# Peptides against a protein of PDB entry 6FRK, part 6

Target 1, 411 residues: chain A of PDB entry 6FRK
Amino acid sequence: NEEVLNAMLKEVCTALLEADVNIKLVKQLRENVKSAIDLEEMASGLNKRKMIQHAVFKELVKLVDPGVKAWTPTKGKQNVIMFVGLQGSGKTTTCSKLAYYYQRKGWKTCLICADTFRAGAFDQLKQNATKARIPFYGSYTEMDPVIIASEGVEKFKNENFEIIIVDTSGRHKQEDSLFEEMLQVANAIQPDNIVYVMDASIGQACEAQAKAFKDKVDVASVIVTKLDGHAKGGGALSAVAATKSPIIFIGTGEHIDDFEPFKTQPFISKLLGMGDIEGLIDKVNELKLDDNEALIEKLKHGQFTLRDMYEQFQNIMKMGPFSQILGMIPGFGTDFMSKGNEQESMARLKKLMTIMDSMNDQELDSTDGAKVFSKQPGRIQRVARGSGVSTRDVQELLTQYTKFAQMVKKM

## One batch from the design tools (peptide; made by RFdiffusion4, then SolubleMPNN)

Design b1_p8_4_s2 (from b1_p8_4, 5 letters changed)
Fold by OpenDDE base, seed 2:
Structure b1_p8_4_s2 (fold): chain B 411 residues (1-411), chain A 8 residues (1-8)
Amino acid sequence: as target 1 above (411 residues)
Amino acid sequence: IKEILKLL
């Protein structure tokens, strides 16, 4: 029994190390899992693999939970949020993403550029803020970040802003001068929350980086960036362990919308390759399918039309990168769609929609669309000509539709 | 949607 446990724990430890989980945390996890598994329950004929997986999942959830409640902004108050982190961590992009998140939730949000070290920092922030219609403050001439941060916070407090985000200088190295500057800014503006931004792609360096920030500034929240495709997210565990602060958001890509509230259970499920069913459900629910009730009622009656399929393709296109959606499905590993396959899949969906745009309402709204085309083959030729595709491409679409309609009838 | 994604 102990040899089987040790073998399974070795596989899990290897997978966690390959996920950039810190070696010390993996060792501690192995000890905690060994102590949490009752060897007597393992003797009782329970699926030993499932028990070990559940114990590992439970201990990973504890490693992501610092036991500290995340700070939340107060509605109708002035909330000052200071961002700290290394250059290239995605800090400036994350400031814009967080500002846009709160703006979309109906908060009066603004951005302050207190990065005087990086040439063009203010231009980059101004460009991002202008695209998102977020008010911003900064200087081209003032070199003291304390002055810029203080003036910007005062201005936006006087204008009754609710969310005031301050972007600070990032440097390439843990320099004492950077931490002194961050402390001076923090002391001047008295932030309600200090957010540490960490790049997940730095692997085993996440612990040392997060610790260096926590030892110098009162980090109260963590945001993890670059959780798109290749970063397995194990660095997030190191950030929580070092900062003793909750992860509040994750960056999932380069777009301003590639930003999500952190959820512990989905994140650990994804880290273990179990997929993110909850985040998939949330993305499906954030699609205001105002037609979801009508679709659910049609699906309950085993009805599925070519129009219903078209609407579902529009919804998939609104969900963002198809690789991210697949990475949320259990059993679709992170490697299942290289960047080449995503563009091809989106081009394929767009081609199918273009074929359906050449269909008439009788064809689109038929509960047996494939039978309408099979009875009158001249319809296939019309649609093929109208959409600029082969008759074979239209037949392939109808074959896919028939497979979907058969699945809906079995639900 | 999951079933659509399995058939794509």
Scores: peptide ipSAE 0.007, ipTM 0.494, DockQ to the pose 0.136
Fold by OpenDDE base, seed 1:
Structure b1_p8_4_s2 (fold): chain B 411 residues (1-411), chain A 8 residues (1-8)
Amino acid sequence: as target 1 above (411 residues)
Amino acid sequence: IKEILKLL
């Protein structure tokens, strides 16, 4: 029994090291899991694999818990949030994502660019903010980040903004001049929260980097970026351990909506390759399928149209990168979505939608769309010409629709 | 969604 436990723990430890979990944390987890497993209960015929998995899961949850309550903004108050982190951490992009997240929740949000060190920092922030319709402040001429941060915070306080995000300068490495500048900015604006932005893709360097920031600046929150790769969640545990600060959000891609509140259980489930069923359900529910009641009612009656299929394809495209959705589904392992397959799947959806855009209301709203086309083959030729595709591509779409409509009739 | 994904 102990040999089987040791073998399974070796596999788990290897997988956690491959996931960029710090070697000290993996060692501690192994010891804690061994101490938490009753070998006598393992003898009682309980699935040994499930017991080990549960013990590992429970200990990983503890490693992500700093024992400190996350700071949350107060509604109707001014909340100053200062961002800190290295250059290339995704800090500037994350400022825009956080502002957009709160704006979508009905908070009055703004952005300040206090990065005077990087050429084009203000133009990048301005571009992101303008696209998201977020108010912004910065300077092309002022070189003191303290002046810019102070003026911007004062301006947006006077305009009764609720979320005031300050983006600061980064450096390529930890430098005393960076920490001095960060302290001067923090002292001038007196932020309610200091957010450290960390790139998950730096692997084993996460601990040392996170510690260097915490030792110099009063980091109260962590945001982990570049979690679009399935393999590199382990740096998040290192950040929590080093900063003693909670992860509040994660960046999951390049889009402004590729940003979510950190949830411990889904994150650990994903790290263990169990999938994220809860995050999939939440993401499906965050799709304001305002028409979900009408669709669910049609589905209950075994009715499914080409229009209903088109609306579902629009909903899938609103879920963001297809790789993330598949990565939430248990059993769709990391290997199934090479970067090539995501673009191909989105291009395929867009092609199918373009074919449906050439259909008329009689074709789209028919409860037997395939039969409408089979009775009048001239419709296939019209749709093919209208969408610039082959008659075969239209027939393939109708075949897919028929398979789905037959499934709905069996539900 | 999972079944739409199988059709893609």
Scores: peptide ipSAE 0.007, ipTM 0.483, DockQ to the pose 0.069
Fold by OpenDDE base, seed 4:
Structure b1_p8_4_s2 (fold): chain B 411 residues (1-411), chain A 8 residues (1-8)
Amino acid sequence: as target 1 above (411 residues)
Amino acid sequence: IKEILKLL
């Protein structure tokens, strides 16, 4: 029994190391899991794999919990949020994402560019802010980030802004001068929250970088970026361990909407490849799908039309990058998250919709659409000609529809 | 939606 446990824990530890989990945390996890598993309960015929998976899940949940409550902005107050992090961490993009997130929730939000080191930093922030209709402040002539940050914070405080986000310089090579600049800015503006932005793709370097920031600046929150890439999110555990600060949000892509509140349970479930059913439900509910109730009622009655399938394909296209949606579904492997498969999958959906655009209302609204086409094969040829596809492509669509309609009848 | 995504 102990040899089997050790073998399974070795596989889990290898997978966690391949997920960029810090080697010290993986060792600690292994010891904690061994101490939490009763070998006598494992002998009682319980599924050993499920017990180990549950123990691993429980200990990973503890590793992302810093034991401190996340800072949250107070409605109707002025909340100053300072961003810190290296260049290329996604800090500037994340400032815009956070501002947009709060703006969409009805907060009066603004952005300040206190990055005087990077040429075009203010133009980039201005472009992002203008596109999102977020008020912004910065200078083309002022070189002191303390002056810009102070003036911008004062301006937006006087204008009764509720969320005031300050973006700072990110440097790769001049750590001491960067940290001194960050400390001077923090002392001048007295932020209610200091957010460390970390790139998840830096792997085992996450601990050392997060620690370097925490040792110099009072980091109170973490945002992890690039969780849509090759980074499996294990660096997030290292950031929490080093900063002793909660992850408040995650960046899941390049778009301004590719940003979500951090949820511990869904994140660990995704890290373990279990999927995120809750986050999928939340994303589906955030889509103002005016017809979700009508669809749910049709599904309860075992009714599913080609039109209902078309509307669902439109909904999938509205959910954002198809790779992110698939990565939330249990049993869709990481291989579907390759940028190549996403474009191909979206092109396939668009092709299927183009075929359905050549169908008539009788074909689309039939509760047995496949039977309508099987009774009159001339319809397949008409639709194929109308959509510029082969008769085989139309038959493949009808075969997919039939599989869906059979699943709906079993629900 | 989950079952739709499984068939894509």
Scores: peptide ipSAE 0.008, ipTM 0.485, DockQ to the pose 0.128
Fold by OpenDDE base, seed 5:
Structure b1_p8_4_s2 (fold): chain B 411 residues (1-411), chain A 8 residues (1-8)
Amino acid sequence: as target 1 above (411 residues)
Amino acid sequence: IKEILKLL
């Protein structure tokens, strides 16, 4: 029994190291899991693999929880959020994503570029902010980030902004001058929250980098970027351990919408290669698909109409980026939707919906919609003309519908 | 939903 436990823990430890989890944390987790597993309960014929997976899952959840409540902005107040992190961490992009997130939630949000080190930093921020319709501040002539940050914060405070995001210079590990500059900026603007932005792809370097930032400035929140790449996010555990700060958001791509609130359970499930079944369930529940008891009952009875398919496509489009949804399905790697394929898949869904918008209620509500069209081919020609598509495009939709309806009848 | 997402 102990040999079997040690073998299975070795496989889990290998998978965690391949997920960029810090070797010290993996060792500690192995000891904690060994102490939490009842060897007598493992002898009773319970699925030893499920017990170890559950114990590992519980210990990883504890490693992601710093025991500190995440800072939240106060509505109707001025909230200054300072961003810190290495060059190439996605910090500047993440400032724009966070600003856009709060703007979409009805917050009066702005951006300040206090990165004087990187040539074109302000132009990049200005371009991103302008595309998102976010107010911004920065200078082309001022080289002191303390002056820019102070003036920008004062300006946006006077204009009654609720969320004031300050982007700082990102530099390499050996520049003491940067850490002093960040401390001077932090002291001048007195931020309500300091956000450390970490690239998930930096692997075993996460601990030492996160610690270097926490030792210089009072990091209170972590954002993890590039979780759409080959990085399984294990470095995030090192950042939480070093900063003693919660992960508040994750970046899941290059688009301004590729940004979501951090959820512990989904993240750990994905880290273990279990997929994000819980986040998929949560997103399905957030869509109030359960409020469609009528649809669930129809599906249980093997009934599926073109209208039911249309409503499902509307729901899928409301779930946000398809890359995020597919990345929640076990066995769909984050690479299955290359960045070009999401816009194409959205355009494909919109095209299918536009075809269905040209259908009548008799066609949409038929339990055998494909047979309605096969009996009266003039319907295909009407729908094709109404939606501006070929008769072939309508036939392809009906073929897809028939495949779904046959699958629902087998459920 | 899972099978709809596989066809997208």
Scores: peptide ipSAE 0.008, ipTM 0.479, DockQ to the pose 0.137

Design b1_p8_4_s3 (from b1_p8_4, 5 letters changed)
Fold by OpenDDE base, seed 4:
Structure b1_p8_4_s3 (fold): chain B 411 residues (1-411), chain A 8 residues (1-8)
Amino acid sequence: as target 1 above (411 residues)
Amino acid sequence: INEILKLL
């Protein structure tokens, strides 16, 4: 039993390291999971794999919790939010995303460009702000970020703005001059929140970078960017551990809408490849798509057919940035996304629909569609010929359907 | 997506 536990924990630890989780955190998690698992309960015929998965999930949830309540803006007050982070972290884009998020929630939001170091920083901010209809401040002539930040904050306070976001200079490296500039800006504007923006794709460097910022400025919140890419999000755990600060939002792409409130459980579920059903629900509810109480009722009963999956692919195809939506769907994770742009993901989805168009009503409407095909392998060959695809492509579709249907039965 | 979420 201990050898089996150690083997399974080794696989989990390897997968977490491949997800950019810091080696120290992976070691700590391994020890905590070992201490949380009763080997006697594992002997009693409980599903050892489910028990280990639950213990791993519970310990990952604890690693994302800094034990500190996230700062939240106060409605009807002036909330100054200073952004800090390296160049290329997505900081400037994230400022615009956060401003737009609060604007859509009915907050009076504005942006200040205190990045005097990067040529065209103000033009970039102005372009993003103008597209989103967000008021902005900055200078083409003032070189002191303290002056720009102070004047901009004062201006927007006097105009009764509720969310005042200050973007600062990013550097390619941790330089003492950058940290002194950030400290001077922070001292001048007295921000209610300092947000560290971190790129999830920096892997094992997340801890050292996040720590360097926290050691110099009072980072109170973290935003993790580029979680739509190859980054599995393990760097987020490193950021929380190093900053002792909660993740408040995640950036999930390049578009202004590719931004969501951080939720611990959905994030850990996604990190473990379980999908993000709740974050998918919220994102959908934000899109105000009124049609289908009937499908919720089928799921509550654990019923899921290939036709139900087809109807979902049609709905996905009506909705914008497919990459994020598909990455939230269990069983349509990184393997569906890892090989192409949004257009290729659409082409794959359309291919799956074309395969299902070659299925009959008995195959589509079966509550155990995969078993219908497994009992009669000649159906796979018929569907493959009808859709002009390989028998392997049909088997891959049925494998995806089976993963989905098994998830629905567990809800 | 409400339907996918209602399928998830």
Scores: peptide ipSAE 0.000, ipTM 0.388, DockQ to the pose 0.031; fails the geometry check
Fold by OpenDDE base, seed 1:
Structure b1_p8_4_s3 (fold): chain B 411 residues (1-411), chain A 8 residues (1-8)
Amino acid sequence: as target 1 above (411 residues)
Amino acid sequence: INEILKLL
């Protein structure tokens, strides 16, 4: 029994190390899991695998909880949020994502570019802010980040903004001059929250970088970026351990909408390859399928059309990168979708939609679309010509539709 | 959605 436990813990420890979890944290987790598992209760015929998995899950949840309540902005007040982090961490993009997140929730949000060190920092922020219709401040001529930050904060306070985000300079190195500048900015603007932005793709370097920031500035929150890439998220545990600060949000892609509140349980579930069913449900519910009532009513009657399938494909395309959606489904590990497979899956979906764009309303709205095409094979040839595809591609689409429509009739 | 994803 102890040999089986040790073997399973070795596999879990290997997987956590491959997920960029810090070696010290993995060692502590192994010791804690061993102490939490009663070997006598494991004898009672409970699934040993499920008990170990549950113990590992509980200990990972503790590792991502700093025991400190996350700062939250107060509605109807001015909330100054200062962003700090290395160059290339995604800090500027994350400022825009956070501003947009609160704007969508009916907060009055703005952005300040106090990055005077990077050429084009203000143009990048301005571009992102303009696309999102977020008010912004910055200078092309002022070189003191303290002046820019102070003037911008004062301006937006006077205009009664609720969320005032200050983007600071990210440097390539942990230089004392960077930390002095960050302290001067922080002292001038008196932020309600200091957010450290970290790149999850830096792996084992997450701890040392996060610690260096926390030792110099009063980091109160962490945002983890680039969780859509090869980053398995283990660096997030290292950041929490080093900063003793909660993760408040995660960046899950390049789009402004690829940003979500950090949820401990879904994150640990995903880290363990259990999938994120809750995040999939939330993402499906955030798709304002205002037409879901009409679709659900049709589905209750066992009706499913090619138009209904087209609308579902549009909804899937709105969910973002297909790799993220599949990575939320239990049993589809992050490795199942190489970057090649994502582009191929999206290209396949677009191809199917292009075939349906060449169909007429009688074909799209038929409760038995496949039978309409089977009775008149000339329709397949017309649609194939209209969409620039083979007659086989149209037949494959109709075969997929028929399989789905048969499943709907069984629901 | 899961069934649509299985068809892709």
Scores: peptide ipSAE 0.006, ipTM 0.473, DockQ to the pose 0.065
Fold by OpenDDE base, seed 5:
Structure b1_p8_4_s3 (fold): chain B 411 residues (1-411), chain A 8 residues (1-8)
Amino acid sequence: as target 1 above (411 residues)
Amino acid sequence: INEILKLL
């Protein structure tokens, strides 16, 4: 039993390291999971795999929870939010996304560019702000970020803005002068919240970077960017551990709408490759689709047919932005989104639907559609001929369906 | 992710 547990934990640890989870956190998680698993319950013939999965999931949820309540802006007050983070982290883009998020909620939002180091930083912020119809402040002539931040905050306070976002310079680890500049800006404007923006793609470097920011300024919130790419998000756990601050939002693309409130359960499910079924359910609920309740109820009962998958694909095709929704479907890995434009993802989905259009009701309505095809290989050949595709394309669809249906049965 | 799910 202990050898089986150690083998399965080795696999989980390898997977978490491949997800960019910090090696120290993976070691600690392994010890915590070992202490949380009753070896006697594992001996009783319970699904050892499900127990380990649940224990790992529970310990990852604890690693994402810093035990600190996220800061929230107060309506009808002036809320100053300072952004900090490395160059290329998506900080400036994330300032615009956060301002737009609150603007859409009926907050009076504005942006301040206190990045004097990067040539064209103010022009980039101005372009993003103008496209989103967000008021902005900055200077082409002032080189002191403290002056720009102070004047901009004072201006927007006097104009009764509710959300005042200050973008600062982003630099590399070795510039003590930048951390001093950030501290001077923070001291001058007295922000209600300091947001650390982290790129999910920086992997094992997340801990040391997040710590360097927290040691210089009072980081109270984390935003993780580039979760649409090859980044599996494991670095986010390192940022939470180092900053002791909650993740408040995630960036899921380059568009201004590619920004959502952080949810712990969907994030851990995605990190573990379980898909973002809760986020899919939430997006499906936001769209007020009449068939939602029946689908959600089937998913809760671990029932998922090829027809249910087809109906989801029809719903997804009625939804924009398509890339975000596909990334939430288990078995549509980041490679399904990263290798093509939204048009290629849509063409792939249409191809899958065309394959399913050549299936019969017995195949579509089976609670184990893949087993129906495996028992009678002539069905694959019929569907392939009907759809004008290879037998391999039908097998790939059935493999994706099987992965999804197995995840739904594990919910 | 599929390897992570195979490993979990």
Scores: peptide ipSAE 0.000, ipTM 0.336, DockQ to the pose 0.022
Fold by OpenDDE base, seed 3:
Structure b1_p8_4_s3 (fold): chain B 411 residues (1-411), chain A 8 residues (1-8)
Amino acid sequence: as target 1 above (411 residues)
Amino acid sequence: INEILKLL
């Protein structure tokens, strides 16, 4: 029994190391899991794999919890949020995402560009802020980030802004001068929260970088970016361990909407390749897809029409980037999510909807839509001409519909 | 829903 446990723990430890989890954390996790597993309960015929998975999951949840409550902004106050992190970590993009998140929640939000080192930083922030209709401050002539940050914070405090986000420079080559500049900015503006932005794709370097930031500035929150790529997110555990600060948000793509509040359970589930069923349910609930009660009733009766499929495609298109939805489904590996496939999948959905827009109500509302078309092949040719597609494309749609309708009959 | 999403 101990040999089998050690073999299974070795596989889990290998998978966690391949997920960019720090070797010290993996060793500590192994000992904690080994101590938490009752060998007598493993003898009682319980699924040994499920017990180990549950013990691993429970210990990973503890590694993501720093034991400190996340800072939250106070309504009706001026909340100054300073962003820190390396260049290329996604700081400027994440500042815009956080500003947009709070703006959509009805907060008076603004952005300050205190990145004087990167010649295009202010233009990039200005472009993102203008696109999102977020007020911004910065300078093309002032080179001192302390002056820009102080003037911008004072301005927006006087204008009664509630969320004041300060983007700082990220340097790659002069760590000491970056940390001194960050400390000078932090001392001048006295931020209510310092957010460390970490790139999940830096792998094993996450611990050393996160520690270097925490040793110089009082990091109180972490945001993890680039969780849409090949990054399995194991570096996030290293950032929490090093900073002793909670992850507050995650960045899941390049779009301004590719930003969500951090949830421990979904994140660990995704890290273990279990998918994010809770995040899928929460996204479905946020869309107020409650209008699907009528669909759920039809599905319970084994009825599924081409119109019901069209409405589902509209709902999927409302859920946002198709990559985020697929990445929440267990067993859709990241390889199906190459950036090329997202636009192609959305274009394919739009093409299918355009074919259905050329169907009549009798075709759309038929409980056996495929049989309506098979009995009268002239309908396929009409729909193909109306939608500007081939008769083959219409047949492929009807084949997909038939597969869906057969699945609904089995539910 | 997961099976429907697998067919998309």
Scores: peptide ipSAE 0.000, ipTM 0.446, DockQ to the pose 0.197

